# Designs tried in a protein design run: peptides against a protein of PDB entry 5HOI. Part 64

Target 1, 351 residues: chain A of PDB entry 5HOI
Amino acid sequence: FRYMPFSPAGTPFGFTDRRYLTMNEVGYVSTVKNSEQYSITVSFFDVGRFREYHFEDLFGYDLCFLNEKGTLFGQSKTGQIQYRPHDSIHSNWTKIIPLQAGERITSVAATPVRVIVGTSLGYFRSFNQFGVPFAVEKTSPIVALTAQNYRVFSVHYSQFHGLSYSLSELGTSSKRYYKRECPLPMSLPNINSDMKKDANLDYYNFNPMGIKSLFFSSYGDPCIFGSDNTLLLLSKWRSPEESKWLPILDSNMEIWKMSGGKETTDIHVWPLALAYDTLNCILVKGKHIWPEFPLPLPSEMEIRMPVFVKSKLLEENKAILNKKNEIGADTEAEEGEEDKEIQIPVSMAAE

## One batch from the design tools (peptide; made by RFdiffusion4, then SolubleMPNN)

Design b1_p12_4_s2 (from b1_p12_4, 5 letters changed)
Fold by OpenDDE base, seed 1:
Structure b1_p12_4_s2 (fold): chain B 351 residues (1-351), chain A 12 residues (1-12)
Amino acid sequence: as target 1 above (351 residues)
Amino acid sequence: MVPAKEAIKSLL
């Protein structure tokens, strides 16, 4: 096993000189190899809110995280990180993360208020948005990071214990754990079954954990999308004893249903984000399970959330509506959507 | 964004 640099929804080069460093609901970051240099482009889905920009990369950034305020880049081997605000008013900053011999940056994350760096030796480094350090913590080896506001979702790997996860909040004075290195019930890619196709081997060499992406939902629940094409959501994470992973979407099953039961072995979901009850994704047709160039338009896949998640969403929506009504916004509440039958997936209806 | 059901039908 080798620790590889992970970025949310990042793609391999494959047989091309270009790849996506990362993509999410905000946009996508591409890199093109030009001899010994790279050209990076930061593109956005909301072209009215954001302007595309590019720059020459002399360092060969292999880590990326995109948010609404800027892009964090990292070089896994050298320990260099760069934050580039989308707004030209704010300055770019660069920092070198001290790495031990053989240590790699494995993942980076950035929010408008925090920068996080995780390493193959389990160093968790936190910074503010200006690159001022808060702390260095030693954890199990980090393989993936995502962050929203002050919250960090980290995935860890041990050869003895497999995958674990942490959920933490990076306050001003201290780190709080909601979950600390708890077992992550995600299947790893099976080399012997899945590697019969060269395209799967290339992807495995790029991403040996098979984590296509991880993100926080619009409700702030940690989500992970593995090689099994199942979207897992961490429910009730504020209650340590009640917290559980919910398989909220089997994307292969949903593609099959939406096709009318046709062969769909060449259609793949590439996850971007979970917005409310919809998975934002790229639908990919072909031999590669990842999007090529140009990037297809994002698709919205409705999630039939389990009853307990939908009830929480209804309560949260009622709370949002009540807050809007207190603010004097005339939002006519369409009362009519309460009775949509929650079809429990057939796999959960057998209990 | 495109509804996934319509996008899938166009890819079939």
Scores: peptide ipSAE 0.492, ipTM 0.949, DockQ to the pose 0.657
Fold by OpenDDE base, seed 4:
Structure b1_p12_4_s2 (fold): chain B 351 residues (1-351), chain A 12 residues (1-12)
Amino acid sequence: as target 1 above (351 residues)
Amino acid sequence: MVPAKEAIKSLL
């Protein structure tokens, strides 16, 4: 096993000179090989809110995290990280993360308020948005990170224990754990079955965990999308005893249904984000399970949220509507059909 | 964004 640099929805080069370093609901970051250098482009889905920008990368950044305020870059081998605000108001900053011999940065995450670096030796390093360090913690080896506001979802890998996850909140003075290195019930890529196609081998070599992406939902619930193309959501994480992973979407089954039961082995979901009850994704057609260039337009795939999550969504939507009404925004409340029976996916109905 | 069902139909 080799620890590889992970970025949310990052793609391999394959046989090309270009790849996506990361993509999410905000946009996508691409890199193109240009001789000994790279050209990085930070592109946005909301072209009215953000301006695309590019720069020359002399370091060969292989880690990236995009948020609404900036882009964090990292070089897994050298330990260099760079934060680039989208706005020209704030300066770029660069830092070298001290790495031990053979240590790699395996993942980076950035929010408007935190920067997080995870390593193959399990060093969890936290910073503010200006690169001022808060802490260094030793955990199990980190293979993936995402963050929203002050919260961090980390995935860990041990050769002995397999995948685990942590959910933490990075306050000013302390880290709080909601979950600490709990088992992650995600299937690892099956080398023997999946690698019959060269494209799957290339992807496995790029991402041996098969984690296509991980993110926080719009409600702040940790989500992960593995090689099995199942979207897992961590429900009730505030209650340690009630917390569970929910398979909220089998994307292969949804593609099959949407096709009318046709052969869809060449159609793939590439996850971006979960916004409310919709998975934002790129639908990919072809030999590769990842998007090529140009990037297709994002698609919205409706997810059937379990009843106990829908009630919370309805309460949160009512609370958002009430706050909008208090602010004097006459948004016509479409009477959402309260009585739409949540068809629990048949796979979640225990026989 | 495009509804996934429409996007799938365009990819078929």
Scores: peptide ipSAE 0.494, ipTM 0.949, DockQ to the pose 0.644
Fold by OpenDDE base, seed 3:
Structure b1_p12_4_s2 (fold): chain B 351 residues (1-351), chain A 12 residues (1-12)
Amino acid sequence: as target 1 above (351 residues)
Amino acid sequence: MVPAKEAIKSLL
């Protein structure tokens, strides 16, 4: 087994000189190989909110994480990382992560408040958004990271124990674990069944874990999308004994249903994000399971959330509204009708 | 964004 650099929804080069380093609900980062150099472009789905930018990469960044405030780049072999804010107000910063012999950065994540680096030896390094280090922790080997605000979802691999996950919160003074190296009930890619197609072998060599992406939902639940094309959501993670992975979407089955039961073996879901009860994804047609260039428009796939997830989300939204109202003045409690449909915030309606 | 059902129909 080889630890490969992982980025959420990153694509291989294949037979081309270009690939996506990462993509999510914010946008997509592409790299083009020009001789010994790379040209990186950071593109956005909301072109009114963000301006596309590019730069020359002399280091060959193979790790990337995009958020609403900036892009984190990493070079798996050298340990170099760079954070580039999308605005011109904040400065770019570069840092070298010290790596041992044979150690690789396997994943990076960034939020507006935290930068996280994970390695093949299980070094978990945390920084603020300015690259100031907080701590170094030794964990099981890290294969994937994502983060939202102060929360980090990490996937670990052991040859003896398979896949595990952690869910942690990176406060100012300490790291809190909600979950620490718990078993992850995700199947690894089956080399014997899936490798009959050359395109699947290329993807396996790029990503031997088969993790297409991992993200936090809009409600802050960890999500993972594996090689089986099933979206798993970690439910009840605040209650350690009640926490469970929910298969909230079989994307192959949903494509088949939406086709009217036609052959859909050449149609693939490429996951971006989970917004409320909708999976944002790229629908890909062809031999490759990943999007090529140009990037197709994102598609919205409704998920059948289990009723107990919907009820908890309604309670959390009521609690957030009540906390906002407790910070606001004595406005009269009008008994407004309880059945108001969850208004999708207008700011995420991409035209 | 495009509804997945419409996008799938265009890919068929």
Scores: peptide ipSAE 0.489, ipTM 0.948, DockQ to the pose 0.574
Fold by OpenDDE base, seed 5:
Structure b1_p12_4_s2 (fold): chain B 351 residues (1-351), chain A 12 residues (1-12)
Amino acid sequence: as target 1 above (351 residues)
Amino acid sequence: MVPAKEAIKSLL
């Protein structure tokens, strides 16, 4: 097994000189090989809110994380990281992460308030948005990271135990665990079934865990999208005894249904984010399961959330409405009780 | 953004 640098929704070069380093709901980061150099472009979906920018990369950044305030870059072998605010008012900063012999940065994450670096030896390094270090912790080997605000979702790999996950909060004074190296019920890529196509082998060599992306939902729930094209959501993570992974979308089945039952083996979902009950994704047609250039427009895929997730959303929406009413916004939103009966797909009904 | 159902129909 080889630890590879992971970035959310990052793509391989394939047969091209260009790839996406990362993409999410904010935008997409591309890199192009130019002799011994790379040209990086940071592009945004909301062109009214953000301006596209580019720079020359002399280091060969192979790790990236994009947020609403900036972009974090990393070089897996050298340990170099760079944070670039989107606003030119704030300065870029660069730092070298000390690596042991054979250690690699495997994933990086950044929020407006935290920077996180994970390594193949399980060093978890935390910083503020200015690159000031908070702590170094030793965990199981880290293969993927995402973060929202002060929360970090980390995926770990052990040769003996497979995939595990942690959910932590990086306060000012201490790290709190909600979940610590718990089993992650995600299927790994099946080498024997899927490697019959050369394109799947190239993707496996780029990403041997098959994690297409991981993110927090708009409600702050950890989400992961694996090689099986199932979106998993961690429900009730605040309650240790009630916390469970929910298969909230089988994207292959939803594509098949939306086609009217046609063969759709060449249509692929590339996940960006989960906003409310909608998966933001790129729909890809072709031999490669990842988007090529130019990037297709993002698509919205409605998720039929289970009833117990809708009840949580209704409680959270009531709490948001009550907070808006306390702030004195007279918007008569009509109480349309659309009791839309959730038909649970027969494939998710336990026999 | 485009509704996935419409996008899928355009890819068929």
Scores: peptide ipSAE 0.493, ipTM 0.949, DockQ to the pose 0.648

Design b1_p12_4_s3 (from b1_p12_4, 4 letters changed)
Fold by OpenDDE base, seed 1:
Structure b1_p12_4_s3 (fold): chain B 351 residues (1-351), chain A 12 residues (1-12)
Amino acid sequence: as target 1 above (351 residues)
Amino acid sequence: MIPAKEAIKSLL
């Protein structure tokens, strides 16, 4: 096993000179190799809100995280990181993360208020949005990071214990753990079965954990999408004893259903984000499980949430509606959507 | 965004 640089929904170069460094609901970051240099482009889905920009990369950034305010770049081997605001009001900043011999930055994350760097030795480094350091913590080796506001979802790997996860909040004074290195019930890629196709080997060499992406939902629940194409959501994470991973979508089964039961072995889901009950994704047709160039338009895949997740969503929607009514916004509540029959996946209906 | 059901039908 080798620690590889991870970015949410990042793609390999494959046989091309270009790849996506990251993509999510905000947009996508691409890099093109030009001899010894790289050209990076930051593109957005909301072209009315954001302007596409590009720059020359002399460092060979292999880590990226995109948010609504800027893009964080990292170089896994040198420890260089750069934050680039999307606006011209805020300045770019660059920092070198001190790395030990053989240490790599494995993942980076950025929110409008925090920057996080994780390493192959398990150094967790936190900064504000201006690159001012808060703390350095030693954890199990970090393989993936995502963040929303002050919250960080980290995935860890141990050769003896497999995958674990942490969920933490980076306040002003201290780090709070909601979950600390708890077992992550995600299947690792099976080298012997899946590596029969060269395209799968290329992807495995790029991403040996098979984590296509991880993100926070619009409700702030940690989500992870593995090599099994199952979307896992961490439910009830505020209650340590009640917290559980929910398989909220088998994307292969949903593609099969939506096809009308046709062969769909060449159709792949590439996850971007979970907005409410909808998975934003790229649908990919072909030999590669990842999107090529140009990027296809994002698709919305409705998720049939389990009853107990839907009840929470209904309570949250009622709370949003009540807040809108308190603010005097005449939003007619269409009462009619309560009765959509929740089809429990057949695998859950057998208990 | 495109509904996944329509996008899948166009990819079939």
Scores: peptide ipSAE 0.521, ipTM 0.955, DockQ to the pose 0.658
Fold by OpenDDE base, seed 2:
Structure b1_p12_4_s3 (fold): chain B 351 residues (1-351), chain A 12 residues (1-12)
Amino acid sequence: as target 1 above (351 residues)
Amino acid sequence: MIPAKEAIKSLL
């Protein structure tokens, strides 16, 4: 087993000179090999809000995290990280993360307020958005990170314990755990079945954990999309005893349904984000399970959220609306039909 | 964004 640099929805080079370093709901970061250099392009889906930019990468950044305020880059072997704000008013900053012999940066994440670096030895390093360090913590080896605001979702791997996850909040003074190295019920890639296709071997060599992406939903719930093409959502994470992973989407089954039951073995979901009840994704047709160039337009796949998640979202939305009404904002509440009977997918209804 | 059902139909 080798710890590989992970970025959310990052793609391998394959047989090409180019790949996506990361992609999400904000946009996509591509890199092209130019001899010993790389040209990085940061592209956005909302071209009205953001302007595409590019730069020459002399370091060979193999880690990336994109947010609405900037892009974090990392070099897994050298420990170099760079944060590039999208706004030219804010300065770029670069830092070298001290790495031990054989240590690698395995994942990086950035929010408008935090930068997080995870390593193959389980060093969890936190910074503010300006690269000022807060803390260094020793955890189990980190294989993936994502973050939203002050919250961090980390995936860990141990040879003895398999996959685990943590959910933490990086306050100003301390790190709070909601979950600390709890078992992650995600299937690892099956080497024997999947390796019969050369395209699967290339992807496995790039990402041996099979984590296509991880993100926070628009509601701030941790999500992970594995090699089984199932979207898992961590429900009720604020209640330690009630917290559970929900398989909220089998993307292969949904593609099959949407096709009218046709063979869809060459159609793949590449996850970007979960926005409300829709998975933002790239639909990929072909031998490779990842998007090539040019990037196809993002698709919205409706998620039949389990009743308990959708009810909680309705309650949270009602609580937000009630708070707005208490603050005296005469925003005409369009009475959205409360009574939309949440059809539980039959596959999620225990008979 | 494109509805996944329409996108799938275009890929079939």
Scores: peptide ipSAE 0.524, ipTM 0.955, DockQ to the pose 0.639
Fold by OpenDDE base, seed 4:
Structure b1_p12_4_s3 (fold): chain B 351 residues (1-351), chain A 12 residues (1-12)
Amino acid sequence: as target 1 above (351 residues)
Amino acid sequence: MIPAKEAIKSLL
């Protein structure tokens, strides 16, 4: 087993000189191999809000995390990290994360208020947005990170226990755990079944965990999208005894349905984000399960949320609307169709 | 963004 650098929705080079370092709802970061260097481009879906920018990468950044305020880069082997604000108001900063012999940065995450670095030895390093360190914690080996505001979703791997996850909040003085190294019921890539296609082997060598992406939903629920193309959402994580992973989307089945039951073995979902009840994704056609260049336009895939999740979402939306009304914002209340029959995903109706 | 159903139809 080899720890590989992970970035949300990052793609391999394959047989090309270019790849996506990361992509999400904000945009996408690409890197192109030049003879001795890389050229990085940070592109945005909202071209009215953000200006695309590029720079020369002399370090060979293989880790990336994009947020609304900046981009975090990392070099897995050297331990170098760089944060680049999208605006010119704040300066770029660079740091070297001290790595032990054979240690790698395996994942990085950044929010407007936190920077997180995870390593193959399970060092969890937290910083503010200016790179001021808060703490170093030893955990199980970290294979993936995402963060939203002060919250961090971390995926861990043990050879003995498989995948686990943590959900934590990084306050100013302390880290709070909502979940700490709990079992993650995500299937790992099956080398024997999936590796029949060279393209799958290339992807496995790039990402042996098969985690295509992980993110927080718009409601702040941890989401993960594995090699099985199932979107898992962590429900009720505030209540330790009630917390469960929900298979909220089988993307292969949804593609099949949307095709009218045609063979869709060459059509793949590449996850970006979960906004409300909609998976933002790139639909990929071809031999590779990942998007190539140019990046296709993002697609919105409706998720049939389970009743108890939809009810919570409706309550949260009503609470947001009520707060907007208290602030005197005339947002037309779209009469939420309260009567939309909550179709439980067929995968949940078979129990 | 485009509806996934329309995107799938364009890929078929």
Scores: peptide ipSAE 0.523, ipTM 0.955, DockQ to the pose 0.646
Fold by OpenDDE base, seed 3:
Structure b1_p12_4_s3 (fold): chain B 351 residues (1-351), chain A 12 residues (1-12)
Amino acid sequence: as target 1 above (351 residues)
Amino acid sequence: MIPAKEAIKSLL
C-alpha cells in the first residue's frame, strides 16, 4: 500500500498530459503538464459569479481543494501549500508544512475560515484562512479530508483496523470531536475483481482507497462516495449513540433504472456534491470511470432521502430560522406545511 | 444542471 495524494473528485493523468486536481459544486481545477512545469486553471460552473483564472505551477501541485472563496493547493512530497483567493482583494499566501522523512501530505481542505492539512503519519494541521496556525494533532494516518465552515470530515487508514473517520469542529480555542476515529463501513477496491480492466488499474494506482469524493451535504452531513459507487451519508452525527451511515444512493442501480433497464456498464457517476436531495455529478461514458476533457455538463440525480433524515433537516432548518428571527425583525414567512410524501428506498424499508 | 435521466438518455 502507498499513501497517495487525495483531492475530492480528482482524476489521474492516464495517458494524457492533463487532469482534474479537484472538482465540486463550485467548479473544477485542471492542470496541464508542460515539460517540467504545470499550467493550472481554476474554472467555475457559475460563470456569472466567478471569473476563471490560470497560473504557472513550478512546484507540481498534486493536492487541491476548491471552495467559494478560494483554492488551496498542496505538493504532497515537498509540503508546500498555497492558498489563492478568487477575489483580487485578498493576497495569495504560501507555506511549507514540515514533513518527516517519508511523510507525505495526503489531503488538504479549505473553507472560508479554515485550512486543514493531513499527512500519511497522521499529523492534522489547522490554520485560519490567512494561514495562521492553530494546532498540530497526531491522529491515525489521514487519507482524505473535506471541510465545511468550521467542520472537518477526515478519513483515516490503519493496516490493522482498515478505514476510520472523524468528524470535528475547529473553534478558535479548541477542537471538538463529534466522532473520533470511528469505523467507516466502506469497502476498499477489490484488486482481483475490478483490475481486469487497465483503466481500473490506472485509477487504483492513482487512488488506492477508491474514494472518488467526500463532501458535506448542503445540510452539513458528511458524505462519502467509494469505489462501489454507493453514496454514504452520516446521519444523526450530533447524537453519538444514534449516528449511522446511510447508503442513500446506489448510483449503478439508479443509472440502470433511469436507462429503462438497458446495459449501462460503460456509464459512470462522478460525484461532485449533495445539494438537498440531489447528487450533483458528472455522467461519464467510456472506459475510464472519470471525466476527461472537455468536462461534460453536471447532472442532477435525485436521491430518496429516508424520512427520518428529512424530518431532522426540517427541524434543524426551523431551529435555524427561529434563531435568525430571534436575532432579526418581523419577516412573516408563511408556514406552508406541504407534507411531501417521502418515498423511502426499498433497501431502507426492509428494516 | 441537467436532469440525470435526460443526460443518461443522451449517453445511450
Scores: peptide ipSAE 0.520, ipTM 0.955, DockQ to the pose 0.627

